Peptides against a protein of PDB entry 3V4O. Designs and how they scored, part 53

Target 1, 234 residues: chain A of PDB entry 3V4O
Amino acid sequence: DQPLAKDKVALLIGNMNYREHPKLKAPLVDVYELTNLLRQLDFKVVSLLDLTEYEMRNAVDEFLLLLDKGVYGLLYYAGHGYENFGNSFMVPVDAPNPYRSENCLCVQNILKLMQEKETGLNVFLLDMCRKRNDYDDTIPILDALKVTANIVFGYATCQGAEAFEIQHSGLANGIFMKFLKDRLLEDKKITVLLDEVAEDMGKCHLTKGKQALEIRSSLSEKRALTDPIQGTEY

## One batch from the design tools (peptide; made by RFdiffusion4, then SolubleMPNN)

Design b2_p13_6_s1 (from b2_p13_6, 8 letters changed)
Fold by OpenDDE base, seed 3:
Structure b2_p13_6_s1 (fold): chain B 234 residues (1-234), chain A 13 residues (1-13)
Amino acid sequence: as target 1 above (234 residues)
Amino acid sequence: MEKLQSYDPKLKK
């Protein structure tokens, strides 16, 4: 039968105007486009730009308060980031140069907290680099994750690789969002949808050999972003 | 023409 979401909540963060790091352009448009798409999917969307560490942590806290049993939670991040030992770190705009893990938000920590909410689906769309940060030698000791079989990671790029934005005539879009937006409204299992996005991205001449989508999932149910909200009529 | 901009932060040493 058709899976149902108790509710659907998304937090979108786009960091571009960094104080101590190169500025980006795509997050502005990418967050806007994704916001519109997710709202069409009846997500409750909070979209924020250029967040400091304090603001990012507060946004995540508020996001978690909206999660509950059966709720679909989606976190999208576009900005600077890194990955150390399988842990993804989102970089606030006020992060120092260089930054360390204590200056950033660990995605896997957020996932752990989402699992405690007994969510129906946890989707992470991370449009950031995944290169090792050599200035952070600490291996974080994270709490063990539960086996919830409702987790989907969409990495804009491969482990150890960079993510890119395309700039054309003053406009900029992230490579990931460029292809994601074309399929996001499709009524398909989210992992299937992302797989098709990966294929589309793979055909892009600009990023061949430079950026490829990676999907990491433990999803035992056919859950889609199009799944209706329980108690609602469509 | 289109150009690519990396999200690499290019951290300082």
Scores: peptide ipSAE 0.442, ipTM 0.884, DockQ to the pose 0.785
Fold by OpenDDE base, seed 4:
Structure b2_p13_6_s1 (fold): chain B 234 residues (1-234), chain A 13 residues (1-13)
Amino acid sequence: as target 1 above (234 residues)
Amino acid sequence: MEKLQSYDPKLKK
């Protein structure tokens, strides 16, 4: 049977112009391209660039307000980040150098809040490094997640590794988005789609041995980004 | 020619 979404909502954040950290280039184009693709999939997309900590927290709060039972929620982030003890942290543009967890947004904490909304699908696409932040010695205490079997993480790189962008002719694309954009519109289970993206990325000679897509999922239903919205034509 | 740039902030201090 064809799965249905009550609605489809996406929050896309691209941080590039950091105040105390090296500037990035790819998030600008990557957010733009992903926005256009998700809108073709009938997602309601909020795309934001260069958010401060305050703005990021507000954006997430507003995003959560759009979620409800059966809604597909997708969070995409491109920028600086780190991973400590299995927790992913998105770094706002006004984060200090060095930054700590209290300066950043924890993705798993957002997931917990999304689960409370009884969403139909929770997708996280994290285009950031996953190296440990040695300057952050805190161990986050997060609430336990519920068993919802509707979670998909697409990490642009593997644990402890870096994510990269390809710069050419003044433009830049993240390695992850470079391959994701070619398959995003395919009518396939999201985990299958990402697996194919992983294979495509694996053929990239530039990042061989440097960056590899990691998929972490608990998805018991054949949910796809192409799933029709309930009450609409399909 | 393409240039590869890491997202690693290379934290200082």
Scores: peptide ipSAE 0.456, ipTM 0.886, DockQ to the pose 0.749
Fold by OpenDDE base, seed 5:
Structure b2_p13_6_s1 (fold): chain B 234 residues (1-234), chain A 13 residues (1-13)
Amino acid sequence: as target 1 above (234 residues)
Amino acid sequence: MEKLQSYDPKLKK
């Protein structure tokens, strides 16, 4: 019947103040807004800004410790990033210029570790560019993923494309968060929710031909961010 | 009023 989460845990990372790369503005507001929304959904949320490589790895490790069988895990990242050979890399604020995979955190590696925890749902919301990093010639050899059918990727942009933030009257939101925040609380299967966000984003005249949401999922159950936590009455 | 800013890191060459 109604899917249940053993618990719901989210790690939100917003990197803005890079040492060797252009500074960003939107992640501050985006992390804040997403934090408030996820807490309304009874997620346990850890929100962090401007993390070094060391701090990011520690944050991910701590996040993984909170995961267990049946737990919903959500990772949100806003910042610089790239995609090589289908693998997504999040860039810490202390990354060199240019950066390589050894300086960054591979999302697919995190997914592998989440699968080992036998999570109920794995959601990745990646608000970063997906352009190839030509300065990284590393061909990653990753362990094969399990067939868990509980994985959802929400890419803020298409493969090989850039992600953008919109600045208006001194405030800035990422394009992705601008539309995601309007639907995040809806009681819908997460892939359906993201599909509607994609349609909303597609109507934005500012980003037509520049940025489009990509949903990549293997989700065989009707899992929603609104799913109740086991043992909690609603 | 609205301005777009790319997340492109503009890596050094």
Scores: peptide ipSAE 0.437, ipTM 0.884, DockQ to the pose 0.766
Fold by OpenDDE base, seed 2:
Order: C-alpha cells, then structure tokens, then sequence
Structure b2_p13_6_s1 (fold): chain B 234 residues (1-234), chain A 13 residues (1-13)
C-alpha cells in the first residue's frame, strides 16, 4: 500500500551574507533549485534567505505551526554551522564571532518539537560544516527523543568534517545539492534515495576524502517525498 | 577548472 501524507511542508533556509563570518554563495542557488523541486512534489514550501537569529526562530516557529499528525516535515539548511556532542547548530547571519549555542538554533531541539506534532515524516537536510566549535563549551541537556521511527537526517558531510560549495564563474551549487537535485524527484524511500545520492557524491573526485554524505535514520516505513497527500487526486 | 570553497567559518581565536 502506498503511504500517504496528511500534508507536506518544507522550510528552506539559506544563509549567505553573514555579518561576522565569511560570506557564502551556493545557498542562494541551492534554496532556489530545491524550492522548485519540492513544489513539484506538492510540498508547501517556505524559502528564506539570510535570516537573523530572531528571524530564524520565528521561521521555525511558523513552520512548526504548519505541522500536524501525519504531516511530512522537511527542514533544509544551507549555511555556517557546527556540531558539538552530536547536536547540530545552524548559525544565523547576525551571529557573533565566535558564536555559541545561545546564538544558534539547535536542530535536535527542532526535531523534538516536530515529534510532538506527531508528524508522519521528519527530514533534515543539513548543508553545513560539522566541525566542533571549541568556543562553545556548553553541554546541551536535551530531552530524550520519542521513538517515532520517522526520522531522516541527511548530513552534507561527515562528523567533524567540512562542507563545500563549487566555485564557478557564475552561480553554482554546494556539493550536496549538486547531487541531491538529480535524484530528489525519484519515487523511492527517502533513505534509499539519499543512499544513491551518497554514491553519486562519492564519485566526485573533488571531494574524495573531504566531504561525504552521512545518512542517519530511524524510518520503519517506506516513506518517500513523492508520497501523495491524502484526500487529493493522484 | 572547478574550485571548492569550504563552509568553514574560520572562527576568531
């Protein structure tokens, strides 16, 4: 039987024009292309660029309001970030240098809130570095996650590693989106889809030994981004 | 030729 989504909602954030950190370029293109693809998949997509801490928190709050039982939620982030003790932190454009956890948004906290909505699927696509931030000595005390078996993390890079964007004469993708965009519309279980993306990325000579996709999932059902929305024609 | 740019923020020390 074909799994059904109550609805499909995506929040895409691309941070590029940082005030106190190196500027990026790829998030603009990546967010744009991902927006178009997800809309083809009947996602309701909110795409935002260059968000301050305040704006990011508000965007996440609004995103959460759109979630409900059985809804597919997808959060994509491209920008600066770090990972401390297994927790991923997205860096707003107005973050100080150096930044701490109090200046950033913890992805695992967002996941917790998504679980409370009883979503049908939670997908995180994090196109950011995963290096430890030594300037942040905070050890987060997070509540235990529920066993929902509907969680998928697509990390653009490995633990402790960096993510990269391709520099061309014009606009270009980050490495992750370069390969993700070619497969995103495929009707496959999301973890299978990402695994294929990982293989494609692995063939890229530019990033061998530097960047590799990591998939972390607890998904007990064959859920795909192509799953139809219940009550709609398909 | 393609060039890679790291997302490493290069935090101040």
Amino acid sequence: as target 1 above (234 residues)
Amino acid sequence: MEKLQSYDPKLKK
Scores: peptide ipSAE 0.445, ipTM 0.884, DockQ to the pose 0.827

Design b2_p13_6_s2 (from b2_p13_6, 8 letters changed)
Fold by OpenDDE base, seed 2:
Structure b2_p13_6_s2 (fold): chain B 234 residues (1-234), chain A 13 residues (1-13)
Amino acid sequence: as target 1 above (234 residues)
Amino acid sequence: MEKLQSYDPQLKK
């Protein structure tokens, strides 16, 4: 039986023009291309660039309002970030130098809120570094996640490692999106799809030993981004 | 030849 989504909603955030940190380039292209792909998959997509902390929090709040029982939620982030004690933090463009957890958005907190919405699928695609932030000594006290078996994390890189973008004379993708975009429309379980992306990325000689896709999932059903929306023609 | 730019904000050029 074909799994069905009540709806499909995606929030894409690309932060590039940081005030106190190095500027990036790839998020512009990555968000644009991912937007087009997800719309082909009938996702309702909100794409935002260069968000301040306030704007990011508002965007996440609005995103959560669109979620409900059975809805597929996808959060994509490209920008600066860090990971402390297994928690991922997205860095707004107005974050100070150095930034701390109070200046950033914790992905795991967002996941908790998504679970409360009883979503059908929660996908996080995090195109950011996962190095520890030594300037942040905060150990977040997070509530235990529910056992929903519908969670997929696609990390652009490994724990403690960096994510990269390709430098060209013109616009270019980050490494993660370079390979993700080629497979995103495939009708496959999302974890299988990402596994294939990981293999494709592994063939890239530029990033061997530097960046590798990590998939972390608890997904007990064969859910795909191509799953049709219930009540619609398919 | 392609070059890589790290997302690591601590890396400065």
Scores: peptide ipSAE 0.339, ipTM 0.795, DockQ to the pose 0.538
Fold by OpenDDE base, seed 5:
Order: sequence, then structure tokens, then C-alpha cells
Structure b2_p13_6_s2 (fold): chain B 234 residues (1-234), chain A 13 residues (1-13)
Amino acid sequence: as target 1 above (234 residues)
Amino acid sequence: MEKLQSYDPQLKK
């Protein structure tokens, strides 16, 4: 019947004030807005800004400690990033220029660790560029993922493309968050929700031909961010 | 009024 979450935990990371790279503006507001929305969905939310490599790795480790069998895990990242050979890399604020995989956090590695926790749902919302990093010649050899059928990736942009923020009257949101925030509270399967966000984003004249949401999922159950937590009455 | 800014890291070459 109604899917249940053992618990719901989210880690939100927004990196803006890079030491060796262009500074960003949107992650501040995006993390704030997403935090408020996820808390309305009864997520336990840890929101962090401007993390060094060391701090990011620690944050991920602590996040993983909160995961267990049946727990919904959501990782949101806004900042600089790249994608090599299908692997997504989040860039810490103290990363060198240019950076390599050893300086960054691989999302697929985090997914592997989440699978080991036997989570009920793994959602990744990645608001970063997906361009190849030509300065990183590392070919990652990652452990094969389990067939858990509980994985959802929401990429803010297409493979090889850039992500953008939009600034209006001094305020800035990422294009992804601009549309995601309007639908996040809807009681729908997460892939259906993201599909509607993709359609909304597709209507934006500013980013047509520049940025489009990509949904990559293996989700065999009707899991939603609105799913109730086991033991809690609604 | 609206301005787009890329997340492109603009890596040093």
C-alpha cells in the first residue's frame, strides 16, 4: 500500500565562495529555500555552506551515519562540479585550479555507500555543471552498484552542459531551484514530480537550448518525498 | 532585469 520511510534525512551543500574559482551567488538562497521545504516534509535536514574538501567529506560521513535500512536519503549540491565518464564530482571551495578527482567528492561513490546502508530511497539533486574536466585524466574504477531500484538523479542540466543561476533585483536562484521549489511539496512519485519540473523549466525562455533537467532513475516503487515516516501518524 | 550567470568553473589553461 502506502510506502513508508523509516526516516527521512537530507544533506544540503551549497558552495559559493571558492578560493581559486569564480564565486557563485545562488547556492545561499537555494539551500535556504530547499531547507525550509524539506523540513515541511519532515526531513531531518543538515544544511551547510562553503565547505572545504575536509569538511565536505566529514559532512558526507555524518550523513551516512544517519542512514539505515529503509531510510530516505537526499543529497542536494549546488556549486561547481564536473562529470567525467558518467561520474559526477562535487568541487569543494578550497579545490585547486585546475582540480582533479582527488580534490573532489564523487557522487557515485556516495551512492555506493548509501546502498550499503540499505536505504529505502536515494535521491540526488545536483545543481552544477556537467562539462567534462579535461584536466582530470583519471579513469575511475568504481565498485559495481547493487540492483536496488531506489535511485533517482535530478541533474540540473544535460550531460556536457552548463548550469546557470538567474539574478533578479539582487537575488539569485539556480534555474533548477527556481522551478523545483514550486513543486517539491506535491504528493507525487519523485520521478513524476521531477518530470513536471523539467517541463516547467523547458518553458523558460532564458535557458532554452542552454539548460535542461535530466532525470536518471531506477525506481520500481512509488516513492515520494511526502511519504510518511514509519511510526508517525498523519 | 534578469541576468544569467553560468556555473562554469573557468578552469585555468
Scores: peptide ipSAE 0.440, ipTM 0.885, DockQ to the pose 0.770
Fold by OpenDDE base, seed 3:
Structure b2_p13_6_s2 (fold): chain B 234 residues (1-234), chain A 13 residues (1-13)
Amino acid sequence: as target 1 above (234 residues)
Amino acid sequence: MEKLQSYDPQLKK
């Protein structure tokens, strides 16, 4: 039978105007485009740009308050980031240079909190670099995750690699969003959808050998972003 | 022409 979502909630964060780090351009357009697409999928979308650490933490807290049993939760982040020992860190615009984990938001911590909400689906779309931050030598001790079989990570790039944006005539789009937007509305299991996005990205001459989508998932049900919300008529 | 811009933060030492 068709899986149903109790609700669908998305938090989109695009950080580009960093105070102590190189400025980015793509997050503005990427967040806008993804917002429009997710709203077409009946997501309740909160889109925010250029968040400080304080603002990011507040946004995540508010996002978590909207999650409940059976709710689809989607977190999208575009900006600077790093990955240490399998943990992904999103960098606020007011982060120092260099930054450490205490200056950033750990995605896996957010996942842990989402699991406590007994969500129906947890999707993370991370458009950031995944290089090791040598200035952060701490291995975070995270709480053990539950086996919920409802988790999907879409990494814009491979472990240890960089993510890129394409700049053309003043316009900029992230490589990940460039291909994701073409398929996001398809009625397919989210992992299948992302796999097709990965193939599309792999054909891009600009990023061959530089950026490739990585999918990490534990999804035992055929859940799609197009799944209808329970109690609604379509 | 199109150019790529890395999201690498280029951290200071």
Scores: peptide ipSAE 0.446, ipTM 0.886, DockQ to the pose 0.801
Fold by OpenDDE base, seed 4:
Structure b2_p13_6_s2 (fold): chain B 234 residues (1-234), chain A 13 residues (1-13)
Amino acid sequence: as target 1 above (234 residues)
Amino acid sequence: MEKLQSYDPQLKK
């Protein structure tokens, strides 16, 4: 049977112009391209660039308000980040140097809140480094996740590794988005789609041995980003 | 020629 989404909502965040950290280039183009693709998939997309901590937290709060039972929620982040003890942290543009967990947004905490909305699908696409932040010695205490079997993480890189962008002719694209954009519109289970993206990325000579897509999922249904919205034509 | 740039913030402090 064809899975249906009650609605499809995406929050895309691209942080580039950091105040205390190296500036990035790719998030601008990557957010733009992903926005256009997701809108073709009938996602309601909120795309934001260069968010402060306050703005990021507000954006997430507003995003959560759009979620409800059966809604597909997708969070994309491109920018600086780190991973400590299996928890992913997105770094706002006004984060201090060095930053700590209290300065950042924890993705797993957002997931917990999304689960409370009884969403139909939770997708996280994290285009950031996953290296440990040695300047953050805190161990986050997060609430336990529910068993919803509707979670997909697409990490642009593997644990402990860096994510990269390719700069050419004044423009830049993240390695992850470079390959994701070519397959995003395909009518396939999201984990299958990402697996194919991983294979495509693996053929990139520039990042061989440096960056590899990691998929972490608990998805018991054949959910796709192309799934029609309930009550609409399909 | 393409240039590869890391997202690593390279924390200094």
Scores: peptide ipSAE 0.453, ipTM 0.886, DockQ to the pose 0.744

Design b2_p13_6_s3 (from b2_p13_6, 5 letters changed)
Fold by OpenDDE base, seed 3:
Structure b2_p13_6_s3 (fold): chain B 234 residues (1-234), chain A 13 residues (1-13)
Amino acid sequence: as target 1 above (234 residues)
Amino acid sequence: MLELQSFDPELKK
């Protein structure tokens, strides 16, 4: 049977103009492109750029308010980040240098909150570095996650590795978005879709050996971003 | 020319 979403909601965050860290360029275009694509998929999309810690936390809170049982939730982040002990941290533009977990937003904490909403699908697309932050020696103890079998992580790069953007003649795109955008509208299980994106990225001579997509999923149903919203024509 | 820019925050001590 065709799975249905009660609703589809996406929060897209692109942080570029950091106060204490190198400026980025790709998030601007990447957020824009992804916004357009997700809207074509009937997602309700909130796209935000250059968020402070306070603004990011508020954005996540508002995003969570839009989630409910059966809702597809998608969180996209492009910016600086790090990964410690399997936990992903998104860095606000006003984060100090160096920053610690207390200055950042933990993706896995967001996932926990999404699970409490009994969402139909939780997708995280994280276009950020995944290197260890040696300046954060805190071992996070997160609350136990539920077994919901509706989780998909698309990491722009491998654990411990860096993510990159391509700059050419004033244009800048993240490598992840460069390949993701070509397949995002395909009517395929999201994990299958991302797997194909991974293969496409793997063929890129620019990033071979430097960046590779990692898919981490627990998805027991054939859920796709193209799944129709319940009560609508399809 | 094409250039790759890392998202590395280049943290300082």
Scores: peptide ipSAE 0.373, ipTM 0.853, DockQ to the pose 0.801
Fold by OpenDDE base, seed 5:
Structure b2_p13_6_s3 (fold): chain B 234 residues (1-234), chain A 13 residues (1-13)
Amino acid sequence: as target 1 above (234 residues)
Amino acid sequence: MLELQSFDPELKK
């Protein structure tokens, strides 16, 4: 009765050296730490930093090629972003200022494509702001998502809010990753794991009233990042 | 020393 993954694949993107926007520091360390953790979980991990729009689209395309029926797919993004009308947009490093949806990658579009692959689990960990972009008046008309009941969103912050990084002694981590890394290896349903991370974040005096983890999921099975890969011994 | 930095893109008007 143990859930099995056909395979486990993760794409990690950290954008920090923006051309037309404030530079960030946390994505470098956050991607590195998450890479190490996911590899311990036997994920096939592709980690990329400072991607242009072209490179981001290519990375997503390549990521999708690794997905198939029953595969666990995890997308992590750290960088600038925004949310309009419930759609999350990841901002490439070469995006103009201001940027619009055509300059960015829509996460929900990626989810749609992942559903077409009949993945076993779709996890999105988005460490970015979720404020509305008033310079983008586009109302995305997306195809309706399938009812796959295998979707988990971990938003580093709540709707309309900002995400933060903390710097201590020259090192910077996103608040989200600071707490996520402590629990990521736990053998728990992914939504339960994230809920505990949310509680940990809630105890942080630095982010009270500023940043709170939001979990949005439709997960009908007890899927965990620790689930073994089919055909392997663990 | 602890510092908080927002991921806000600070879009130009």
Scores: peptide ipSAE 0.360, ipTM 0.850, DockQ to the pose 0.773
Fold by OpenDDE base, seed 4:
Structure b2_p13_6_s3 (fold): chain B 234 residues (1-234), chain A 13 residues (1-13)
Amino acid sequence: as target 1 above (234 residues)
Amino acid sequence: MLELQSFDPELKK
């Protein structure tokens, strides 16, 4: 009755030390904490920091090679980013200022490639700003997506809004990760879990009116990050 | 003391 994953693979990218953009702090801790949590969930986790465009593209390619039919794929990104025309762009550390889509990685394109692998679940957790990049006037041509009903987007902030990190005593956490980490291990449908995270984050007085979690999903099955891997004890 | 920092890339004009 409970859904099973053929395997569970996650790629975590945290970009902080940008060459031509403000440096960030939260991705370091956030990637670390998420890595530990996902490993407790039996994910095979690849965690990388401060990737150039070339390195990011290679990392995504390698990640895709690990995906197959029924595999749970999770992509987490923390860093600079933008959203144009509903498309999310992750910004490499060596991106110019200003940058354009050609300098960045489009999340929706990655999703398309993941769908080709016939994955069991595709989860994107994007801890980045979603403001429009006015310096990029190009309209991306994206490949058509399949109807797989196994897609979940967790945006750290709303469309057109900014994401924030909280700094305390020399450490920094993204607002999204601050609350996500408290619930990530719960045995709940991933969309339900994220909804609870959204409520928790909504109570944060520091980001009230500034940042709110957005969940965009097409998930027809009760799939959770805690779902057991096929062939293992459960 | 808690400090809030934006992820805004602050693109150059």
Scores: peptide ipSAE 0.370, ipTM 0.852, DockQ to the pose 0.780
Fold by OpenDDE base, seed 1:
Structure b2_p13_6_s3 (fold): chain B 234 residues (1-234), chain A 13 residues (1-13)
Amino acid sequence: as target 1 above (234 residues)
Amino acid sequence: MLELQSFDPELKK
């Protein structure tokens, strides 16, 4: 009774070179490392860096076109972001300062669209801050989500908190990716895998009391990133 | 030397 994926598709976005916000370093390496790992898991991976609002929206649209019934969809984002009223917003590199929701991409809206594709699994890995954007008082009115029981959020940090990158010897990685990469290839239910990553991250003295992985999921099946694709021999 | 950098956008005004 091994769960099967119709296909496996991932969109990885790393934004670093912001026009009006502090530049980041980690997304470059993080996207690269995650790309390599996901390809080993037979994901079809599209990796993009430093996307404008227009480019991000197009990338998401193209990503959605690759999704279909039973397909595993994974969205990874590393960059600036914020969270208002439980909604996560990814910030394009050309966003103004300050930015508002209209300048950003709402992850929950993407999830809604993924559900319409009847995906087999929806995984969001968000390596961004989750602090409230006080300059955006817009209360989003989102369509109700379907009860698909196939959703997994891996937040690099907890609600209202910041995410960090660690730099050593000229290299920079997000704290989240630093630990995620060590376990990503494990054949385990994705929520179990992330839970182990959370424990590993908790041992990092640099982010103790500053950053903690949050897992939010409604996954009723033992879905793993290692699940084989239908019609393939494993 | 290890350095920790926040992903905080440091919004203005």
Scores: peptide ipSAE 0.374, ipTM 0.853, DockQ to the pose 0.772; fails the geometry check

